Peptides against a protein of PDB entry 2AZE. Designs and how they scored, part 20

Target 1, 148 residues: chain A of PDB entry 2AZE
Amino acid sequence: AQECQNLEVERQRRLERIKQKQSQLQELILQQIAFKNLVQRNRHAEQQASRPPPPNSVIHLPFIIVNTSKKTVIDCSISNDKFEYLFNFDNTFEIHDDIEVLKRMGMACGLESGSCSAEDLKMARSLVPKALEPYVTEMAQGTVGGVF
Target 2, 101 residues: chain B of PDB entry 2AZE
Amino acid sequence: GRLEGLTQDLRQLQESEQQLDHLMNICTTQLRLLSEDTDSQRLAYVTCQDLRSIADPAEQMVMVIKAPPETQLQAVDSSENFQISLKSKQGPIDVFLCPEE

## One batch from the design tools (peptide; made by RFdiffusion4, then SolubleMPNN)

Design b1_p9_7_s4 (from b1_p9_7, 5 letters changed)
Fold by OpenDDE base, seed 1:
Order: structure tokens, then sequence, then C-alpha cells
Structure b1_p9_7_s4 (fold): chain B 148 residues (1-148), chain C 101 residues (1-101), chain A 9 residues (1-9)
């Protein structure tokens, strides 16, 4: 009885670890798709324009975004060497990383919500190695979470 | 019996985790290749139009922060204090705004 | 310094 109990505890531990790794893999896949899709979009745009965009008109990864109401008053203190910043707001703000921005831009093809069109799924599959395609399919169907 | 079933489950879970680790290694390799590709990094950018699609500048002010690696970010969002503190150890921090704001 | 490091895109 005790032996079985110990094995059941171990089983649960392994299931939890697998679940965590599944979440990590999904995030890595989304990052890969988003980055490659962004690069392809920009490459195509530059080719059509026959030039890159003006250097001061774009923001390269990595970055973070802080957004707040336009009515929010912001006080900013900056050190002389720009190594230190202090922002004080009179209201709430939001912070987003670059990956979240790319997802909201649709660069992850809607795969992050498990709701993508057939065309989006085709694009997503084309941006990953063959070995990852089945997992992308599972993400699109919302069926990820089972044991292999 | 119960013992045999649990033993089999643990063996199957080990195999599943190994397969998962393999997929993760493939994925991390792809991300590394992207980070090492100069052309890809040159093309890894967003525009003001992209930022407007995320947050309407008519309603939201959007700041973009570029900071060196290992920069410390502390944020307080409470009813009494709304604050962001940035401290870099490896270089200057840059902050940007879209002109539409 | 207040907002001296802000750059408009």
Amino acid sequence: as target 1 above (148 residues)
Amino acid sequence: as target 2 above (101 residues)
Amino acid sequence: RLLSGIVVL
C-alpha cells in the first residue's frame, strides 16, 4: 500500500513537470512563429519599397511597452548617463513585453488562442521545423495537454 | 495489479517527457539561429503603425523602452502609488514615443 | 531631468 502511494506521488510529480514543459514549449513555438513571421513581413515590405524604413521610424526587438491613459500625468526623472529612470504616474499603467506585442499584431497567426484560420495554420506550420508541426496542429485545435 | 499499472504509467511518462525535451531542444535551436542571424535581427522591428494597432494613441499613451540586458525593472501599481523604476548596469536606456500621440 | 531622454519616432 505504501509502495503504491509513493508511486502515485511520483506519478503526480511527473505529470506536473510535463505540464510545465508543455507550457514552455508552446511559448517557445509562439515566439519562433512570431519572430519569423515578423521578419518575413518586413523583408517583403522592404523589397516592395526598394529600401529599408527610416532608422528613426522603427523599433527593433527587444523592447517593452508601457501604456496608460492619455489623461495620465507622468513625471520622469532621468540620470545624467541615462542608466536610471524613474516614472511616477497619477493613475494605473500597463507593461507589455515585445512578444505580447507581436501576438496582438497577429504575428503568431492566432495560434496563441487556439483559434486560427486555415491560412493562418498553414503559415504557422511553414515557420517551424517538421518535427514541431504536429504540436502546432494540436495548439490550433486546442488539444495540447495530453501525454504523448 | 495496481502496482504494475503505476509502474507502467511512470515508464510511459518518462518516455513522454523525453520526447517533449527533444522538441524543446529543436525549438531552442531555432530561436538561437534567429538570434545569431544578422539579417533576421535587422528585420526584427515594429513600426508606429504596428503600435497603433495595439493601443489607440487617441486614448492611450504608449512608451517604448529599450534597455540593455540585466536591466532591473521595478513597478508599483497601487491606489496610492504608481511608479516604474529602471536601473541599467550595461548601458543607457532609451525611451520612445510615437509622433501621433 | 524631466523627459529629457524621450525620443519621438
Scores: peptide ipSAE 0.105, ipTM 0.908, DockQ to the pose 0.040
Fold by OpenDDE base, seed 4:
Structure b1_p9_7_s4 (fold): chain B 148 residues (1-148), chain C 101 residues (1-101), chain A 9 residues (1-9)
Amino acid sequence: as target 1 above (148 residues)
Amino acid sequence: as target 2 above (101 residues)
Amino acid sequence: RLLSGIVVL
């Protein structure tokens, strides 16, 4: 009886761990798709333009963004060597990482929200190794969660 | 019996977790390949147009911060204090704004 | 207001 109880505890522990790993895997897939899609888009754009963009016109990953209302007053203090920054706002702000930016740009093909068109899903699948395609499909369908 | 059933469940869960681990390894490998590919890194950028698409500069001010690894970011967002502090240990921090701002 | 040194893209 005690042995069975111990195994039940372990079972629950493993189920929870699997759930966490599923979430992590989904995020990794989204990152992969987003990055590859971004690179592909830019490669195509540069080919069409027959030149890369001006160096100071683009921001390379990694980065973060800070956004706030245009009405927000921001005081910025910068050290001479630019090693230290201090921003003071008079209102709330948001911080987002580059991955979030890519998602909002649609680079993850709407997979993050299950809002994939047929073309979006096709693109998403094309940007992952074959072994990950079934999982991408499950993500698009919202059927991820079962133990396989 | 109950014991046998639980034992079997644990074996199945182990197999499932191993499958997940394998898929995760594939993903991390792909991401690493991107990070190590010079051309991919060159092409891994966003434009001002991209930034406008996620936060309209007409309504929102958008700053882009590029900081070296291990940079400390401290943010306070409360009713009484709104502050971001950045401290780099490995190099200068760069901050960018969209032209329409 | 931001100090000089901010790069406008």
Scores: peptide ipSAE 0.100, ipTM 0.909, DockQ to the pose 0.040
Fold by OpenDDE base, seed 5:
Structure b1_p9_7_s4 (fold): chain B 148 residues (1-148), chain C 101 residues (1-101), chain A 9 residues (1-9)
Amino acid sequence: as target 1 above (148 residues)
Amino acid sequence: as target 2 above (101 residues)
Amino acid sequence: RLLSGIVVL
């Protein structure tokens, strides 16, 4: 009886660890898809334009986004060497990382929200190694979470 | 019996975790390859048009911050204080705005 | 203090 109880505790611990790894894997897959899709898009755009965009017209990863209402008053203090910034807002703001921006741009093909069309899913699958394709399919169907 | 069932469950969970580890290794390898590819990094950028697509430029102001690694970011977002502080140790911090600002 | 450091894209 005690042995069974110990094994049940271990079982639960392993289940929780697996759940965490599933979440990590999903995020890694989304990052891979988003990055590759972004690179592909930009490569195609530059080829069509026959030149890269002006240097000051693009932001390279990594970056952080801060957004707030246009009505928000912002006071910015900058050190002489630009090593220190202080922003004071008179209202709430939001902070987003570059990955979230890519997701909102659709670079993850809507896979992150379960809103993945057949064409989006096809694109997503094409941007990962073959071994990951089944998992991408499961993510699109919302069936991730079971035991393999 | 119960013991045999639990033992079998643990074996199955071990196999499942090994499969996950394998897939994660594949994915991590792909991300590493992307990071090591100079051309891919050159093409890893967003435009003002992209930023406009994710935030209504009529309603929202958008700042983009590029900071060196290990930069400290502290944000306070409360009813009494709205503040962001950035402190870099490795180099200057760059802040960008779209023209619609 | 306000210094130059913000770039308009």
Scores: peptide ipSAE 0.101, ipTM 0.909, DockQ to the pose 0.039
Fold by OpenDDE base, seed 3:
Structure b1_p9_7_s4 (fold): chain B 148 residues (1-148), chain C 101 residues (1-101), chain A 9 residues (1-9)
Amino acid sequence: as target 1 above (148 residues)
Amino acid sequence: as target 2 above (101 residues)
Amino acid sequence: RLLSGIVVL
């Protein structure tokens, strides 16, 4: 009885670890797809325009975004060397990382929410190595739990 | 018996975890290759048009922050205090706004 | 062009 109990505890521990790794893997896949899709989009756009965008018109990764109502009053204090910033708001704000921005732009092809059209899924599959394609398919279907 | 069943389950879970680790290694390798590719890094950018697409420019102000690695970010968002503090040790912090906002 | 520098809002 005690031996079985010990193994059951270990089983539960491994199941939880696998669940955590599944989440991490899904995020890594989404990042890969989003980055490659962004690069591909911009490459195509620059080719069509026959020039790169003006240098001060784009923001390179990595970055974070802060957004708030246009009615929000913001006070900003900056050190002379620009090493320290302090922002005070009179209302709520949101913070987003660059990956979240790419997802909202559709760069992850809707895979993050399992909302992929046939074309979106085709694009997503084309942006990962062959070994990851089955997992991408399962992410789109919401059936990742069936793999193990 | 029950003991044999549990033992077999643990072996199967080990194999499953090994497969996950393998896939994660593939992903990590791909991300590293992207990071090391100069052309990819040159093309890894968003535009003002992109920023306007993720938030209603008529209603929202969008501020972009580029900070060096290991920059400390502290945010307080409560009814009595709304504050963001940034402290860098590796260089200056840059802040940008889209001019059409 | 993006505005960089002191944020005055």
Scores: peptide ipSAE 0.056, ipTM 0.907, DockQ to the pose 0.044

Design b1_p9_8_s1 (from b1_p9_8, 3 letters changed)
Fold by OpenDDE base, seed 1:
Structure b1_p9_8_s1 (fold): chain B 148 residues (1-148), chain C 101 residues (1-101), chain A 9 residues (1-9)
Amino acid sequence: as target 1 above (148 residues)
Amino acid sequence: as target 2 above (101 residues)
Amino acid sequence: FRSRQLREA
């Protein structure tokens, strides 16, 4: 009886660990899709333009963005070597990393929110190795969560 | 019996986790390949137009932070204080505004 | 530390 109880505790621990890894895998898949989709978009755009964009017109990954009201007053203190910054705002702000930006741009094909069209899903599948395609499909259907 | 059933469940969960680990390895390998490909890295960029598409510059200002790896970012967003602190250990930080037009 | 205006991209 005690041994069975111990094994049930272990089973629950393993289930929780698997759940955590599933979440990690889903995020990694979204990142892969977003990155490849972004690269594909830009490659096509540059081919159509027959030249790359001006160097100062683009923002290479990685980056972070901060947005706030245009009326927000911002005081910025910068060290001489630019190793340290301090920003003081008089109102609320938002911070977003590059992955979140890519998701909002639709680079993850809406897979992150379960808003994939048939075309979106087709694109998403095309941007991952074959072994990951079933997982992408299940993400789009919202059926991820079961144990293999 | 119950003991045998639980033992079998644990074995099945182990196999499931191994399958999951395999998929994760495939995914991390793909991401690493992207980071190692010079052309992919050259094309891994967004534009100010992209940023305007997700944050309307008519109402919002957008500040871009380019920081070296392992840069510390601390943010306070409360009714009393609104502050962002950046500290880099590997090089200078670049900050600029995304133009409205 | 010094205060400065941010530049446009």
Scores: peptide ipSAE 0.086, ipTM 0.908, DockQ to the pose 0.029
Fold by OpenDDE base, seed 5:
Structure b1_p9_8_s1 (fold): chain B 148 residues (1-148), chain C 101 residues (1-101), chain A 9 residues (1-9)
Amino acid sequence: as target 1 above (148 residues)
Amino acid sequence: as target 2 above (101 residues)
Amino acid sequence: FRSRQLREA
């Protein structure tokens, strides 16, 4: 009985670890898709324009954005060497990393929410190695969660 | 029996985890390749138009922070204090606003 | 510390 109990504890431990790895894998897939899709979009745009955009008109990854109401008053204190910043707001704000921005831009093809059109899914699959395509399909269907 | 069943379950779970590890290795390899490709890095950008499309600058302002690796970010968002602190050890931090139009 | 105006991209 004690042996079985020990194995059951181990089973639960492994199940939890697998669940965590599934989540990590999904995020990695989304990042890959988002990055590749972004690069592809920009490559196409630059080809059509026959030149790159002005350097100061683009924001290269990585970055963070902070958004707040236009009515929010922001006080900014900066060190002389620009190594330190302090922002004081008079109202609430939001912080988003670049990955979240890419997702909201649709660069992950709606895969992050399982809201993929046929074209979205096709694009997503085309941006990953063959071995990952089945998992992309599962993500789109919302069927990820089972154990192999 | 119960013991045999549990033993079999653990073996199956081990195999499943190995499969996951393999897929994750593929992903990390792909991401590494992207990071090492200079053209990909050159093209890894968004525009202010992109940010406007998700933040509605009619009502929101968007501030962009470009910070070196390992920069410390501390944020407080409460009814009595709204603050962001940035501290970099590796270089200067760049902050700018995306124009409304 | 000093106050600075933020630039636009």
Scores: peptide ipSAE 0.080, ipTM 0.909, DockQ to the pose 0.030
Fold by OpenDDE base, seed 4:
Structure b1_p9_8_s1 (fold): chain B 148 residues (1-148), chain C 101 residues (1-101), chain A 9 residues (1-9)
Amino acid sequence: as target 1 above (148 residues)
Amino acid sequence: as target 2 above (101 residues)
Amino acid sequence: FRSRQLREA
């Protein structure tokens, strides 16, 4: 009886761990798709333009963005060596990492929200190794959750 | 019996997790390959236009932070204190605004 | 620390 209880606890533990890993995998897949899609987009754009964009016109990963109302007053203090920054706002702000930016740009093909069109799904699948394609499909369908 | 059933469940879950780990390894490998590819890294960028597409510059100001790895970012967002503190350990931090147009 | 205006890209 005690052994059974111990195994039940372990079973639940493993189920939770699997669930966590599923979430991690989904995020990794989204990152992969987003990065590859971004690179592909830029490659084609540069080819069409026959030149790279001006260096100061682009923001290479990684980066973070902060957005706030245009009316927000920002006081910025910078150390002489630029190792330290202090920003004081008079109103609320939002912080987004580069991955979130890419998602909002559509680089993850809407897979993050299950809002994939047929074309989006096709693109998403094309940006992952074959072994990951079934999982991408499941993500698009919202059917991820069961164990293998 | 109950014991046998649980034992079987655990074995099946182990196999499932192994499959999951395999997929994760594939994914992390792909990401690493992107990181190691110089051309990919060169092309891994967004434009101010991209940022404007996700945040209306007419209403929102967009500030970009380029910080070295392991930079500490501390944010406070409360009614009485709206603050962001950055401290780099590896080099200077670059901050700039995306233009409205 | 010095107060500075943020530059545009």
Scores: peptide ipSAE 0.083, ipTM 0.908, DockQ to the pose 0.030
Fold by OpenDDE base, seed 2:
Structure b1_p9_8_s1 (fold): chain B 148 residues (1-148), chain C 101 residues (1-101), chain A 9 residues (1-9)
Amino acid sequence: as target 1 above (148 residues)
Amino acid sequence: as target 2 above (101 residues)
Amino acid sequence: FRSRQLREA
């Protein structure tokens, strides 16, 4: 009886660890798709324009964005060497990393929310190695969670 | 019996975890390959137009932070305090705004 | 520390 209880505890521990790894894997897949899709988009755009965009018009990864109302008053203090910044706002703000920006741009093909069109899913599958395609399909269907 | 069943479950979970580990290794390998590819990194950018599509500067101010790796970011967003602190040890931090147009 | 205006890209 005690041995069974010990094994049940271990079982639960392993299930939780697997769940964590599933989440990590999904995020990694989304990152991969988003990056590759972004690169593909920009490559095509540059080819069509026959030139790269002006250097100061683009923001290379990695980056973080902060957005707030235009009416928000922001006090910015910067060290002389620019190693330290302090921003004080008089109202709420949002912070987004580059991956989140890419997701909102649709670079992850809506896979992050399981809202892929057929074409989106096709694109997503094309941007991952074959071994990952089944998992991408499960993500699109919202059926990730099974223990295989 | 119960013991045998649990033992079998653990074996199956081990196999499942190994499969997950394999898939994760594939993913991390792909990401590393992307990071090592010069053309990919050159093309890994967004435009201000992209950012405007996410947060319209007509209504929202969009600030971009380019910081060295391992820069410390502390944020407080409460009714009593709205603050962001950045501390870098590996180089200067660049902050700029995306124009509305 | 010093205050400064943020620049546009």
Scores: peptide ipSAE 0.080, ipTM 0.908, DockQ to the pose 0.030

Design b1_p9_8_s2 (from b1_p9_8, 3 letters changed)
Fold by OpenDDE base, seed 5:
Structure b1_p9_8_s2 (fold): chain B 148 residues (1-148), chain C 101 residues (1-101), chain A 9 residues (1-9)
Amino acid sequence: as target 1 above (148 residues)
Amino acid sequence: as target 2 above (101 residues)
Amino acid sequence: FSSRQLREA
């Protein structure tokens, strides 16, 4: 009947919305883990060194990375007030945001790719509130996607 | 019947979504706490060594862009044009290279 | 616009 058909459409709409929220939650969890892990690492490092690193030797979040071959020629035009930049490359380049950098550094414990060791998973779980631990486990197992 | 089943399914999906919303609220709260904690923000940094670990400067040049919020970034990466344009409205943009060593 | 050298960190 038409009523059932309408409900089927609504069902599909809700399923899609849930799927989107699952993706958003996973990314938020990864960000939380990555940030906390980074902070923890740096805190420990500074404690061991008994001082913070020189201010100009570190890059605080947020940032963006651009990488290209060392052989790539780059022309840079900058406005007087440094509000505008124009870069021209003679070859391809890549752009990465800080979150991607943190992931590649292993700050998300390999959770983003389901490549968690037992130690990685333990670390990941320790960096989130208890309520999120089951979801972290699901992410590590690659079982996220079911109706829960 | 089919109608009853669908109705029940929709209720279950609603409950599932509410659970997701709850978890997301917890997560966003944690992220806000991190952003509001001065010590965490002070420690939220990477080093050039970190960047070298993921992009070998022996092979790749690594350029860092520190831009204010709402900065517009436009990139073109095609066979005929390789360009990045930055436009800030809220302050100067800082760009620097990571040393090779 | 003017061309400028990029600094190292």
Scores: peptide ipSAE 0.084, ipTM 0.908, DockQ to the pose 0.030
Fold by OpenDDE base, seed 3:
Formats: sequence, C-alpha cells, structure tokens
Structure b1_p9_8_s2 (fold): chain B 148 residues (1-148), chain C 101 residues (1-101), chain A 9 residues (1-9)
Amino acid sequence: as target 1 above (148 residues)
Amino acid sequence: as target 2 above (101 residues)
Amino acid sequence: FSSRQLREA
C-alpha cells in the first residue's frame, strides 16, 4: 500500500542519515584518540627529558604540510603583509592536514584503517570516555553499521 | 502486518539515531575540553622528526604552513599547472621548511 | 608580491 511505500522511503532516509552520523562519529573518535595520544606522548617525552623541547623544534596544531620531490622547483610569492602566498611548482605535490599527519604517525592507533593490535586497541580505549569504548571496539572489529 | 513492522522499525531507528547523537555529543565535548585546556594545547605538537617519519626529507621536501582560521587554500595539481594559493583574512601566514637532519 | 626562499624552523 501507499502508506507502506512511504514508510519504506522514510526508513531508507533515516538509515542513510544514521550512516552519515556513524561516519562522523568515527572521525570524531579518531580525532579524539589522536589528539589525546599525541598529548600523552609529548607529556611523557618532556617528563623524561625533564624539559620542554626547544620552541623552534616543534609545530603546534593546527598546521598543514605540503610535500613534493626535492627536485621540484618551487617559486614562492609572498605579499608584504604575509597574508597571501602563491606557490608555483614544476611538478606534483601533496597536501596533508594535521589530522592526517597524526593518523600516519600512528596516533590513532591504527583504528582508522582497522590495523589495531591488541595493545593499540587497549590504548585507543583508554583515550576515550567509557561510553565510547564499545564503539571503539566495534570500529576495530569492523562491525560498525548495525542498528542498535 | 507490514505496516506495523515498518512503524516499529522507524521507532527503533529513531532511538538508534538518538544514541548516536548522544555519543557524538560526548566526542565533541571531549574535543572542546581538549581545545580549552592550556596544557593540552601546549602539548599538541609534532616535531620535525615526526614529519620525517612520514615523509623522508632525503627524497621529499616538507613544507609546513601555519595559517590562521578561515584562510583560503586553493590547490591545482595537474599536468598543466601545479599551484597553491593561500589567502588569509585573520593574520599573517607562516611557512617554513622541515629540516632534513 | 615578493619571491622569497623558505626558511627552516
């Protein structure tokens, strides 16, 4: 009947919305884990060194990196006030935001790619509130997507 | 019947979405707390060594861009043009290279 | 606009 058809459409709409929110939640969890893990790492490192690192040796978030071959010729034009930059490359380049950098550093414990060891998973769980631990487990297992 | 089943499914989906919203709120709260914590922000950094670990400076040049919020970044990466443009309205942009060693 | 070399920091 028409009513059933309408409800089926609505059902699909809601399922898609839930799927989108699941994706967003996963990203938020990864960000949280990555940030907290980074902070924890640095705190430990500074404690071991008994001092903070030299200020010019660190890059605080947020940042973006651009990498290209060392052979790439780069022309950089900068406005006088440094509000505008123009880079011209003679070859391809890559751009990565800080979150991606953190993931590649392993700060998200491999959870982003489903490459969590038991220790990685333990770390990941320890960096989120208890309410999120089950979801972290599901992410590691690849079981996210079900209706709960 | 089918109608009743669908109706029940929709109610369950609503509950599921509410649970997701709750979890998302927890996450966003945690991230806000992190951003508001001075010590956490002080410790929220990477080193050039970190960057070297993901991009070998022996083969790759690594450029770091520190730009204020709302900075416009446009990139063109094609065989005909390789370009990055940055436009900030909130302050100066800082760009520097990660040393090789 | 001025062409500048990038610095290490």
Scores: peptide ipSAE 0.090, ipTM 0.909, DockQ to the pose 0.030
Fold by OpenDDE base, seed 2:
Structure b1_p9_8_s2 (fold): chain B 148 residues (1-148), chain C 101 residues (1-101), chain A 9 residues (1-9)
Amino acid sequence: as target 1 above (148 residues)
Amino acid sequence: as target 2 above (101 residues)
Amino acid sequence: FSSRQLREA
C-alpha cells in the first residue's frame, strides 16, 4: 500500500516534469521556426534589393524592447562605462524579448497560438527537421499535451 | 495488480520522456547550428519598420536594449513604482530609441 | 552616473 502510494507520487512527479519539458520543447520549436523564417525573409529581401539594408536601419538579435506611451516621462541614469542603467517611468511600460517580437511579426507562423492557416502550417513544417513535424502539427491543432 | 500497473505506467512515462528528450535535443541542435552559421546570424535582424508594426511610435515609444549575456534586468511595474534596472558584468549596454519614421 | 530624460531625437 505504501509502496503503491510512493509510486503514485513518483508518477505525478514525472507527469509534471514531462509537462514542463513539453512547454520547453514548444518554445524551442517556435524559436527555431521564427529564426529560420526571419533569416529567410531577410535573405529574400536583400536579394531583391541587391544589397543589405543600411547598418543603422537594422537591429540584430538578441535584443530587448521596452515600450510605453509616448507621453510617458522616462528618467535615465547611466554609468560612465555604460555598464549600469536605471530607468524611472511615470507610468506603466512593457518589456518584450526578441522572440516575442518575432512572434508578433508572424515569424512563428501563428503556431504560438495554434492559429495557423494552411500556408502558415506549410511554412512552419518546412522550417523544422522531419522528426519535429508531427509535433508542429499538434501545436497547430492545439492538441499538444498528451503523453507519447 | 495495482503495483504492477503503476510500475508499468512509470516505465511508459520513462519511454515517453526519452522520446521527448530526443526531440528537444534535435531542436537544441538546430538552434546551435543557426548560432554557428555566420550567414544566418548576419540575417538575424529586425528593422525599425518591424518594430513600428508591433508598437507604433506615433502612439508608443520603443526603446531597444542591446546587452551582453548575463546582464541583470530588474523591472518594477506598479502604481507606486515604474522602474527598470540594468547591470552588465561583461560589457557596455547599448540603448537607443526607435525613430517614428 | 549621468541622468537625463529620454526622448526621441
Scores: peptide ipSAE 0.080, ipTM 0.906, DockQ to the pose 0.027
Fold by OpenDDE base, seed 4:
Structure b1_p9_8_s2 (fold): chain B 148 residues (1-148), chain C 101 residues (1-101), chain A 9 residues (1-9)
Amino acid sequence: as target 1 above (148 residues)
Amino acid sequence: as target 2 above (101 residues)
Amino acid sequence: FSSRQLREA
């Protein structure tokens, strides 16, 4: 029946939307864990050093990085007000946002790749509200994908 | 019947989506709280050492870009053109190189 | 605009 067909289409639409939201939620969780873990690390480090780091020695979020071979020639054009930049490279480059940097630093506890040790998972769980802990567990196990 | 089954499926999916929305709201709230906490923001930093830990400074140069929100970034990475263009509307852009180890 | 080659200092 036409009604059944309409509902089947809607069902598929909702399933896809749920899938997208699952991905978004996972990313949000990773961001939260990474940020909190970073803050915690730095707080501890500053306490141990009994002082904050020199202002020019740290890079506050947000930021992006560009990496390229050390042999790459980079020509940089900057507007007088520094509102506009143009970089020309003679070779390939890579761009990474701060979240990716944090993940590579291990701030997301390996949860992003499902490579959490028991200690990593414990840390990850400790950095999210209780309501999110089950989902963190699912992420670590690679069991995310089911419908609630 | 088929109709009833599909109707039930949709109701279940609705509940599932609502649960996801709830969890997402929790996450966004937490992130907002972090952004509003001055101490957290003060501590939300990496070092050049951190960057060197994930990149090989012996082989790679690392450039850091600090740009205001809504800054336009355009990148072209092709054999004939390797270019990054930045245009800010809200303030100056800061660019610096991460020194070698 | 000012243009320069970008190198590590």
Scores: peptide ipSAE 0.079, ipTM 0.907, DockQ to the pose 0.026

